# Peptides against a protein of PDB entry 6B4J, part 6

Target 1, 315 residues: chain A of PDB entry 6B4J
Amino acid sequence: DITMQWYQQLQDASMQCVLTFEGLTNSKDSQAKKIKMDLQKAATIPVSQISTIAGSKLKEIFDKIHSLLSGKPVQSGGRSVSVTLNPQGLDFVQYKLAEKFVKQGEEEVASHHEAAFPIAVVASGIWELHPRVGDLILAHLHKKCPYSVPFYPTFKEGMALEDYQRMLGYQVKDSKVEQQDNFLKRMSGMIRLYAAIIQLRWPYGNRQEIHPHGLNHGWRWLAQILNMEPLSDVTATLLFDFLEVCGNALMKQYQVQFWKMLILIKEDYFPRIEAITSSGQMGSFIRLKQFLEKCLQHKDIPVPKGFLTSSFWRS

## One batch from the design tools (peptide; made by RFdiffusion4, then SolubleMPNN)

Design b1_p11_6_s2
Fold by OpenDDE base, seed 2:
Structure b1_p11_6_s2 (fold): chain B 315 residues (1-315), chain A 11 residues (1-11)
Amino acid sequence: as target 1 above (315 residues)
Amino acid sequence: MEFTKIPLEPP
């Protein structure tokens, strides 16, 4: 289908990007290695510095990332670093930056849900100015979390079990598969980051322009999830994560039509989730059910905790 | 039960 074609196109583009800068990454030359390390640090450290503390600090981080992507020299580790130091530097930095954003979803947001918003607003703003970074964010996100597409990977004949587990998004280390709780935690972080990206605009950009990957993709994601058979524990978990983060924004955007979708979830989709949910997995379903029923009862979806306010940007 | 497909495009 068109969604899977889009998925594959993004993966192909990401793979092609890796091949493009392979000369830089595989070089044995000492200078090339140094450049690679400097570029990698310049791309990733600013993202790691993103926090909920102050809007002014977030702006500084954004400006630094944008400067780097624009071919301007930036200070990193006490050195002047530029993508112009190597012909493959820009491609490498775009790839590593995108990878790092997704990794922050996987790690930081997974552990601290509120961190989704400052990371997402920077990612959204960078995406607006650098579309290729956005495509690479999607490629990395889709690879680590196929449920963000969404699709559920299938086991193919002749496939190793570990490879299938990796396709599902599990980490497999030393022939040990990741525990389900840790897996779901990482997936939740990435979905929450995605849900934040699609609704946030960098406040210092041209807000009159169309969001490069906006709430229309949120609607599409929900529609696609609902058009699929639920997966045990996964669907209930990620649907909750998504709705908690971007439900308020979708409600404001699509109003009555979004409420109809929520009613459909309650009436038609919940029975399907419940039918495949074991007693041991009921917690995720109950959490989703309670959240959605509360929203329907109050005719309101709360603004998510950690949502960036005007006071944040004045700090 | 043929699940009525939700349109992928927003209204």
Scores: peptide ipSAE 0.453, ipTM 0.884, DockQ to the pose 0.685
Fold by OpenDDE base, seed 4:
Structure b1_p11_6_s2 (fold): chain B 315 residues (1-315), chain A 11 residues (1-11)
Amino acid sequence: as target 1 above (315 residues)
Amino acid sequence: MEFTKIPLEPP
């Protein structure tokens, strides 16, 4: 399975990255600890500052992140910080930056869906300039949300239930599994972020270049989902999230072929979802069904709420 | 109904 091979390769690369900067993370030296903390803050704080307020502010954040990744000194916490302060600094920053982008998906986007777009456009732009950050974003995303690959983790013989739950993307703390609504909320946020990344280009980059992880991956994701048996509640929820965020972009890109896919979803896939959906989970399916039927009826998929307009970039 | 495998590559 080429999809699972891709998943594993990204996870392996992520693990190797962690091993590469282990000296920095495990150092008992006071100076190394200070550098680690400074680099961590420099990598993560700008991402947390991303907002829908103004394009100019977003550009400043982007430039700061890019400068840091380029080996230039940046101001963070009142100090000059550079990845050159430690031989493992760049790897560490790339990893922590990627981790933070995904974390914004599971937290900020989960709570505020519109936040997906400013976060995603920065992530896409950084990915274009720093491919390794993109790979690490995927690795973190896939680990937290296997449905973003997509694959549905299976229970293996001898596996503890808690470990299986973690593989499914649930948080398990003190032997207590995360509530289903919170789980789906986090998964939704990450899928929405991903759906935004694959369609957005940083407007100040070389737009003539191919998107490093573009809409072709959106098609692939949908195709993979549709080629798999649905999971109760999960598939309907995430399929809606994905289509709401990037359906318009996919429609524009693939035109008639995408409409054929939507018809296939309605005619062939909905019955399969419905067959496994309990009465208590019907809400997610109904939402998906209503959305898709409306799109088919109107022969249009709306631009998602929060989509960045030209006016945003002039602000 | 045998579910027709959707191509993973876009058209």
Scores: peptide ipSAE 0.454, ipTM 0.884, DockQ to the pose 0.724
Fold by OpenDDE base, seed 5:
Structure b1_p11_6_s2 (fold): chain B 315 residues (1-315), chain A 11 residues (1-11)
Amino acid sequence: as target 1 above (315 residues)
Amino acid sequence: MEFTKIPLEPP
């Protein structure tokens, strides 16, 4: 399976990255610890500052992240910080930055869906300039949300239940599994972030270049989902999230062929979802069904709420 | 019902 091979390759690369900077992370030296903390803050704080308020602020954040990744000194916590402070500094920063983007998906986007767009456009722009960060974003995303690959993890003989739950993307703390609503909320946030990344380009970059992970991956994701048996509640939820965020972009890109895919979802896939959906889970399916039927009826998919407009970039 | 697999590559 090519998709699973790709998944594994990204996970392996992520693990190798961790091994590469283990000297920095495991150092007992006070100076090394200071550098680590400074680099971690420099990588993650700008991402946390991303907001829907102003395009100018977003540009400042982007420039700061790019400067850091480019080996230039940046101001963080009142200090000048550079990846050159340690031989493993760049690898560490790339890893932590990628991790933070995904965390913003599972936390910020999960709670505020419109936040997907400003986060995604920065992530996309950084990915164009720093492809390793993009690979690490995928690795972190896939690890936390296997449905972003997509695949549905299976229980294996001898596996602990908690490990299986973690593989499914659940958080397990003190032997307590995350509530289903919180789980789906986090998964939704990550899928929405992903759906935004694949369609957005940083407006101040070289737009003549091909998107490093563009809408072709959106088509692939949908195709993979539709080629799989649905998972109860999860598939209906995430399919809705994905289509709400990037359906308009996919429609514009693939036009008639995308409409054929939507018809296939309605005619062939909805019965499969409904067959595995309990009465108590019908809400997610109904939401998906209503959305898709409206799109088909109107022959249009709306631009998602929070989509960045020209006015945003002028602010 | 044998569902026709959707191609992974876009048209």
Scores: peptide ipSAE 0.455, ipTM 0.886, DockQ to the pose 0.701
Fold by OpenDDE base, seed 3:
Structure b1_p11_6_s2 (fold): chain B 315 residues (1-315), chain A 11 residues (1-11)
Amino acid sequence: as target 1 above (315 residues)
Amino acid sequence: MEFTKIPLEPP
């Protein structure tokens, strides 16, 4: 399976990256520990500062991240920090930055769906200039949310239940599995972030270049989901999230062919979802159904709430 | 029911 090969390649690359900077992360030297912490803060704090407030502030954050990745010194916590402070500094920063973007999907976007767009446009712009960061974003995303690949992890003989739950994306703390609502909320945030990344371009970059991970991957994701058996509650939830965020962009890009896909979802896929949906899970399915039927009825998919406008970039 | 597999590549 080509999709699973791609998944495994990204995971292998991510693991190799971790091994590359192991010297920095495992060092007992006080100076190395300090450098590690400074680099970690420099990589992650700017991402946490991303907001919907002003385009000018977003540009400043982007420039700071890009400067750091370019080997330039940046100010972080009142200190000058550079990836050149350690031979493994760049690999470490790229990994931690990518991890933080995905974490913002998992936490910030999960709680505030509109936050997907400013985070995604920065991530897309950084990915364009630093492809390795993009690959690491995918690796982190796929690990936390296998549904972003997409695939549904299977229980294997001899596997511990907790390990299987973690593979599915659940958090397990003190032998307690995460509640379904919280799990779906986190997965929703990550899918929404991904759906935003694949459609957004940094407006101050070279627009003539092809998006490094564009809407063609949105089509692929939908096609792969529809070619799989649905998973109870998960498929309906995440399909809604994806279509709400990316549906308008996909409609504009693929036009009639995308509408044919939506009709197929309604006619062929909804019955399959409904067949596996319990009465307690009907809410997610109903929401998806109502959304899609409204889109088909109006022959339009609305621009998602929080989509960045020209006025945002002038602020 | 042979579900016609949707092509993974966009049109």
Scores: peptide ipSAE 0.461, ipTM 0.885, DockQ to the pose 0.686

Design b1_p11_7_s1
Fold by OpenDDE base, seed 2:
Structure b1_p11_7_s1 (fold): chain B 315 residues (1-315), chain A 11 residues (1-11)
Amino acid sequence: as target 1 above (315 residues)
Amino acid sequence: MPLTKIPLEPP
């Protein structure tokens, strides 16, 4: 399967990256430890500062991240920090930056759905200039949320139950598995972030170039989901999240063909979801159904709440 | 009923 091969290639690349900077991460030298911490902060703090407040502030954050990845010194924690401080510095920063973007999906977007857009536009812009960061974003995303690939992990013979739960994306701490509502909340955040990334372009870049991971991947994701049997509660939840965030963009891009896909979801896929949905899980399905039926009725998919407007960039 | 196979490549 080409999708699973792609998944594995990204995971292998991520693992190779970790091995490349192992010398920096495992060093007991005091100076190396200091450099590691400075680089980690320089990579992650700007991402945590992303907000919906002003476009000008978002540009400052982008410029800082880009400068760091370009080997230029940046100010972090009152210090001048550069990836050139260690031969493994660039690989380490790229990995940590990508990890942080996905964590913002998992945490910030999960709690505040509108946060997907400013995070995603920065991620997209950085990806355009630094393709390796984009691949690492996908690797981190796929590992934490296999549904973003998409695939549904299966239990294998000899596997521990906890390991299977982790493969599904659950957090397991002290032999306690994460509650289903928290799990779905985190998965939703990551899917929403992904759905935002594939449609957004950094407005100060060369927008004439092809998006490094654009709406064609949105079509592919939907097609893959619809080609698989639904998973109870998960499929309905994440399909809604995806369509709410990028449905408008997909509609504009693929027009009549996208509407045909929505009709197929209603006519062929909804009965399959309903058949596996318990009474306690019906809320997720109803939300999806109501959203899609409203879109079909109005012949329009609304622009998602939090979408960045021209006025935001003039702020 | 078998799942309808949707092409993975966009139109």
Scores: peptide ipSAE 0.464, ipTM 0.897, DockQ to the pose 0.748
Fold by OpenDDE base, seed 3:
Structure b1_p11_7_s1 (fold): chain B 315 residues (1-315), chain A 11 residues (1-11)
Amino acid sequence: as target 1 above (315 residues)
Amino acid sequence: MPLTKIPLEPP
């Protein structure tokens, strides 16, 4: 399976990256520990500062991240920080930066859906300039949200239940599994972030270049989802999240062919979702159904709330 | 009902 091969390749690359900077992360030297913490803060704090407030502030954040990845010194915590402070510094920063983008999906976007767009446009722009960061974003995303691949993890003989739950994307702490609502909320945030990334381009870059991970991956994701049996509650939830965020963009890109896909979802896939949906889970399915039927009726998919406009970039 | 097979590559 090509999709699973791609998944495994990205996971292997991510694992190799971790091994590469293990010397930095495992060092007991006080200076190395200080450098590690400074680099970690320099990589992650700017991402946490991303907001919907002003385009000018977003540009400042982008420039800071790009400068750091380019080997230039940046100010962080009142200190000058550079990836050149350690030979493993760049790999470490790329990994932590990618991890933080995905974390903003599962936390910030999960709680505030509109936050997907400013985070995504920065991530897309950084990905364009630093492809390795993009691969690591995918690796982190796929690990935390296998549904972003997409695939549905299966229980294997001899596997511990907790390990299976973690593979499904659940958090398990002190032998307590995450509540379903919290799980779906986090998965939704990550899918929404992904759906935003694949459609957005940093406006100050060379937009004539091909998007490093564009809407063709949106089509692929939908096709793959529809080629699989749905998973209870999960598929309906995430399909809605994906379509709400990038449906308009996919409609504009693929036009009639995308509308045909939406019709297939309604006619062929909804019955499959409904068949596996319990009465307590009907809310997610109803939300998806109402959204899609409204789109089909109006022959339009609305621009998502929080989509960045020209006025945002002039602020 | 058999699953509708959709091409993974966009048109």
Scores: peptide ipSAE 0.466, ipTM 0.897, DockQ to the pose 0.768
Fold by OpenDDE base, seed 4:
Structure b1_p11_7_s1 (fold): chain B 315 residues (1-315), chain A 11 residues (1-11)
Amino acid sequence: as target 1 above (315 residues)
Amino acid sequence: MPLTKIPLEPP
């Protein structure tokens, strides 16, 4: 399975990255600890500052992240910080930056869907300039949300229940599994962020180049989902999230062929979802169904709420 | 019913 091979390759690369900077992470030296903390803050704080307020502020954040990744000193916490302060500094920063982008999907986008777009456009722009960060974004995303690959983890013989729950993307703390609503909320945020990344380009980059992880991956994601049996509640929820965020972009890109895919979803896939949906889960399916039927009826998929306009970039 | 196989590559 080429999809699973891709998943594993990204996980292996992420693991190798962690091993590469373990000296920095595990150092007992006071100076190394200080450098680690400074680099971690420099990598993560700018991402947390991303907002929908002004395009100019977003550009400043982007420039700061890019400068840091380029080996230039940046101001963080009142101090000058550079990845050159430690031989493992760049790998560490790339890893923590990628982790933070995914975490913003998991937390910020989960709570405020509109936040997907400013976060995604920065992530896309950084990915274009720093492919390693993009690979690490995917690795973190896939690990936290296997449905972003997509695949549905299966229980294997001898596996502990808690390990299976974690593989499914649930948080398990003190032997207590996360509530389903919180789980779906986090998964939704990550899928929405991903759906935004694949369609957005940083407007100040070289737009003549192909998107490093563009809408072709959106088509692939949908195709893979539709080639799999649906998972109760999860598939309906995330399919809606994905289509609401990137359906308009996919429609513009693939036109008639995308409409054929939507018809296939309605005619062939909805019955499969409905067959596995309990009465208590019907809300997610109804939301998906109503959205798709409305799109088919109007022959249009709306631009998602929070989509960045030209006026945003002039602010 | 068997799943309809959609090509993973876009058109």
Scores: peptide ipSAE 0.464, ipTM 0.899, DockQ to the pose 0.742
Fold by OpenDDE base, seed 5:
Structure b1_p11_7_s1 (fold): chain B 315 residues (1-315), chain A 11 residues (1-11)
Amino acid sequence: as target 1 above (315 residues)
Amino acid sequence: MPLTKIPLEPP
């Protein structure tokens, strides 16, 4: 289908990107290795510094990332670093930057849900100026979290169990699969980050332009999820995460049509989730059910905790 | 019961 074609196209583009900077990554030259490490740090450290503390700090981080991507020298680790230090530097930095944004989803956002918003607004703003970074964000996101596409990977004949587990998004180390709670936590973080990206615009950019990957993709994601049979525990968990983060924005954008979708979730989709939910997994379903029923009762979806306000940008 | 197909494009 068209969604799987899109997924594959992004993965192919990501793989091609890796090939373009292979010379830099595989170089045995000491200077090339130094450049690689400097570029990697310059691309990733600013992203790790994103926080909910102050809008001014967030702007500084954004400007630094944008400067780096624009071929300007930036200070990193006490040294001047530029993508022009190597012909493959820009491609490498774009790839590593995108990878780091997704990693912040699976780590920082997973542990601190409110962190989704400052990370997402920077990612969105960078995406507007550097579309290739956005495509690479999607590629990394889709690979780590197939549910962000969305699709549910299937076991194929002859596939190793560990490979299937990795396709599902599990980490497998020393033949030990990740615990379910940790898996869902990471998936939740990535979905929450995605849900934040599709609704946020960098306030210092040209907001007259169309969002490069906006709320229409939020509608599409929900539609795809609802057009598929639910996966045990996963669907209920991630559907809640998504609706909690971007439900308010979708409600404002699509109004009555979005409410019809929520009614459909309650009436048609909840019975399907419940039918495949074991007693031990009921917590995720109950959380989703309670959230949605509350929204329907109040005829309102709350603004998510951590949503960036005007006061944040004045700090 | 068959899944209700929701259009992928928003209204």
Scores: peptide ipSAE 0.455, ipTM 0.891, DockQ to the pose 0.754

Design b1_p11_8_s1
Fold by OpenDDE base, seed 3:
Structure b1_p11_8_s1 (fold): chain B 315 residues (1-315), chain A 11 residues (1-11)
Amino acid sequence: as target 1 above (315 residues)
Amino acid sequence: MKFKKIPLEPP
């Protein structure tokens, strides 16, 4: 399976990246520890400052992240910080930055769906200039949300139950598994962030270039999901999240062919979801069904709430 | 109705 090969390649690359900067992360030297902390803050704080408030502030954040990745000194915590302070600094910052973007999907977007768009446009713009950050975003995303690949992890002989639960994306702490609602909330945030990334371009870049991970991956994701047996509650939830965020963009890009896919979802895939959905889980399916049927009826998919407008960029 | 596999590559 080409999708699983791609998944494994990204995970291997991410693992190799961690090994590359292990010297920095495991150092007992006081100066190295200080550098590590400064680099970690410089990489992550700007991402946490991303908001829907003003386009000008978003540009400042982007410029700061780009400057850091370009080897320029940036101000962080009242200090001048540069990836050049350690030979493993760039790899470490790229990894931590990518991790933080995915974490914002997992936390901020999960709680505030509109936050997907400003985070995604920065991530997309950084990915365009720093492709390794993009690969690491995918690696982190795939690890936390296998449904973003997509695939449904399977239990293997000899596997511990908690390890299987973690592979499915559940948090397991002190032998307690995460509640289903919290799990789905986090998965939703990550899928929404991904759906936003694949459609957005940084407006101040060279927009003539091909998106580094564009809407063609959105089509592929949908096709792969539909070619698989649905997973109870998960598939209906995430399919809704994806279509609500990315449906308008996919409609504009693929037109009639995308509408054919939506009809196929309604006619062929909904019965398969319904067949595996318990009465207690029907809410997620109903939400998906109502959304898609409304889109088909109106022959339109609305622009998602929180989508960045020209007025945002002038603010 | 046999579920037809959707091509992974966009049209």
Scores: peptide ipSAE 0.478, ipTM 0.885, DockQ to the pose 0.735
Fold by OpenDDE base, seed 4:
Structure b1_p11_8_s1 (fold): chain B 315 residues (1-315), chain A 11 residues (1-11)
Amino acid sequence: as target 1 above (315 residues)
Amino acid sequence: MKFKKIPLEPP
């Protein structure tokens, strides 16, 4: 399975990255610990500062992240910080930065869907300049949300239930599994972030270049989802999230062929979702159905709420 | 009806 091979390759690359900076992370040396903490803050704080308020602020954040990844010193916590402070500094920063982007999907976007767009445009722009960060974003995303690959993890013989739950993307703490609503919220946030990344380009980059992970991956994601049996509640939820965020962009890109896909979803896939949906889960399916039927009726998919406009970039 | 496999590559 080519999709699973891709998944595994990204996970392997992520694991190798962790091994490369293990010396920095496991060091008992006081100076190394200080450098680690400074680099971690420098990588993560700018991402947490991303907001929907002003394009100028977003540019400053982008420039700071790019400077850090480029080996330039940046100010963080009142200190000058550079990845050159340690031979493993760049790998560590790339990993932590990618992790933080995905975490913002998991937390911020989960709670505030509109936050997907400013986070995604920065992530896309950084990915364009730093491909390794993009690969690590995918690796973190896939690990936390296997549905972003997409695949549905299966229970294997001899597997502990808790391990299976973790593979599904559930958080398990103190032998307590995460509530379904919280799980779906986190998954939704990550899918929405992903759907935003694949359609957005940093406006101050070289627009002549191909998007490093563009809308072709959006088509691929949809096709793969539709080629799989639906998972109860999860498929309906995430399919809605994905289409709400990037449906308009996919429509513009693939036009008639995308509309054919939407018709196929309505005619062939909805019955399959409905067949596995319990009465208590019907809300997610109804939301998806209503959204798609409205789009088909109006022959239009709305621009998602929070989409960045030209006025945002002039602010 | 077996769901016709959708091509993974865009048109």
Scores: peptide ipSAE 0.478, ipTM 0.884, DockQ to the pose 0.735
Fold by OpenDDE base, seed 1:
Structure b1_p11_8_s1 (fold): chain B 315 residues (1-315), chain A 11 residues (1-11)
Amino acid sequence: as target 1 above (315 residues)
Amino acid sequence: MKFKKIPLEPP
């Protein structure tokens, strides 16, 4: 399976990255610990500052992240910080930055869906300039949300139940599994972020270049989901999230062929979802069904709420 | 009806 090979390659690359900077992370030296903390803050704080307030502020954040990744000193916590302070600094920063983008998906976007767009446009722009950060974003995303690949993890003989639950993306603390609503909320945030990334380009970059992970991956994701048996509640929830965020972009890109895919979802895939949906989970399916039927009826998919307009960039 | 696999590559 090409998709599973791709997944494994990204996970292996992420693991190798962690191994590369173990010297920095495991150091008992006070200076190394200080550098680690400064680099971690420099990588993550700018991402947390991303907001929908003004395009100018977003540009400042982007420039700061790009400067850091380019080996230039940046101001963080009142200090001058550079990845050159440690030979493993760049790998560490790339990993932590990518991790933070995904974390904003599972936390900020999960709670505020419109936040997907400013986060995604920065992530996309950074990915264009720093491909390794993009690969690490995917690795983090895939690990936390296997449905972003997509695949459904399977229980293997001898596996602990809690390990299987974690593989499915659930948080397990003190042998207590995360509630389904919280799980789906986090998964939704990550899928929405991904759906935004694949359609957005940083407006101040070289737009002549092909998107490093563009709408073709949106088509692929949908095709893969539809080629799989649905998972109860999860598939209906995430399919809605994905289509709400990037359906308009996919419609514009693939036109009639995308509409054919939507018809297939309605005619062939909905019955399969419904067949595995309990009465208590019907809400997710109904939401998906209503959304898709409305789109088909109107022959239009609305631009998602929070989509960045030209006025945002002039702010 | 064998569900025809949707092509993974866009048209």
Scores: peptide ipSAE 0.478, ipTM 0.885, DockQ to the pose 0.692
Fold by OpenDDE base, seed 5:
Structure b1_p11_8_s1 (fold): chain B 315 residues (1-315), chain A 11 residues (1-11)
Amino acid sequence: as target 1 above (315 residues)
Amino acid sequence: MKFKKIPLEPP
């Protein structure tokens, strides 16, 4: 399976990255620890500052992240910080930055769906300039949300239940599994972030270049989902999230062929979802069904709430 | 009915 090979390659690359900067992360030296903390803050704080408030602020954040990744000194916590402070600094920063983008998906976007767009446009722009960060974003995303690949993890003989739950993307703390609603909320946030990334381009970059991970991956994701048996509640939830965020963009890109895919979802895939959906889980399916039927009826998919407009970039 | 696999590559 090409999709699973791709998944594994990204995970392997991510693991190798961790090994590369282990000297920095495991050092007991006071100076190294200070550098590590400074680099971690420099990588993550700008991402946490991303907001829907003003395009000018978003540009400042982008420039700061790009400067850091480019080996330039940046101000963080009142200090001048550079990846050149340690030979493993760049690898560490790329990893932590990518991790933070995904974390904003599972936390910020999960709670505020509109936050997907400003986070995604920065992530996309950074990805264009720093492909390794993009690969690491995918690696982190895939690990936390296997449905973003997509695949549904399977229980293997001899596996602990908790390990299986973690593979499914559940958080397990003190032998307590995350509540289903919280799990789905986090998964939704990550899928929404992904759906936003694949359609957005940083407006101040070289737009003549091809998107490093564009809408073709959106088509691929949908195709792969539809080629799989649905998972109860999860598939209906995430399919809705994905279509709500990037359905308009996919419609514009693939036009008639995308509409054929939507018809296929309604005619062939909905019965499969319904067949595995309990009465208590019908809400997610109904939401998906109503959304898609409305789109088909109106022959239009709305622009998602929070989509960045020209007015945002002028602010 | 064997669902025809949707091509992973876009048109």
Scores: peptide ipSAE 0.475, ipTM 0.885, DockQ to the pose 0.696

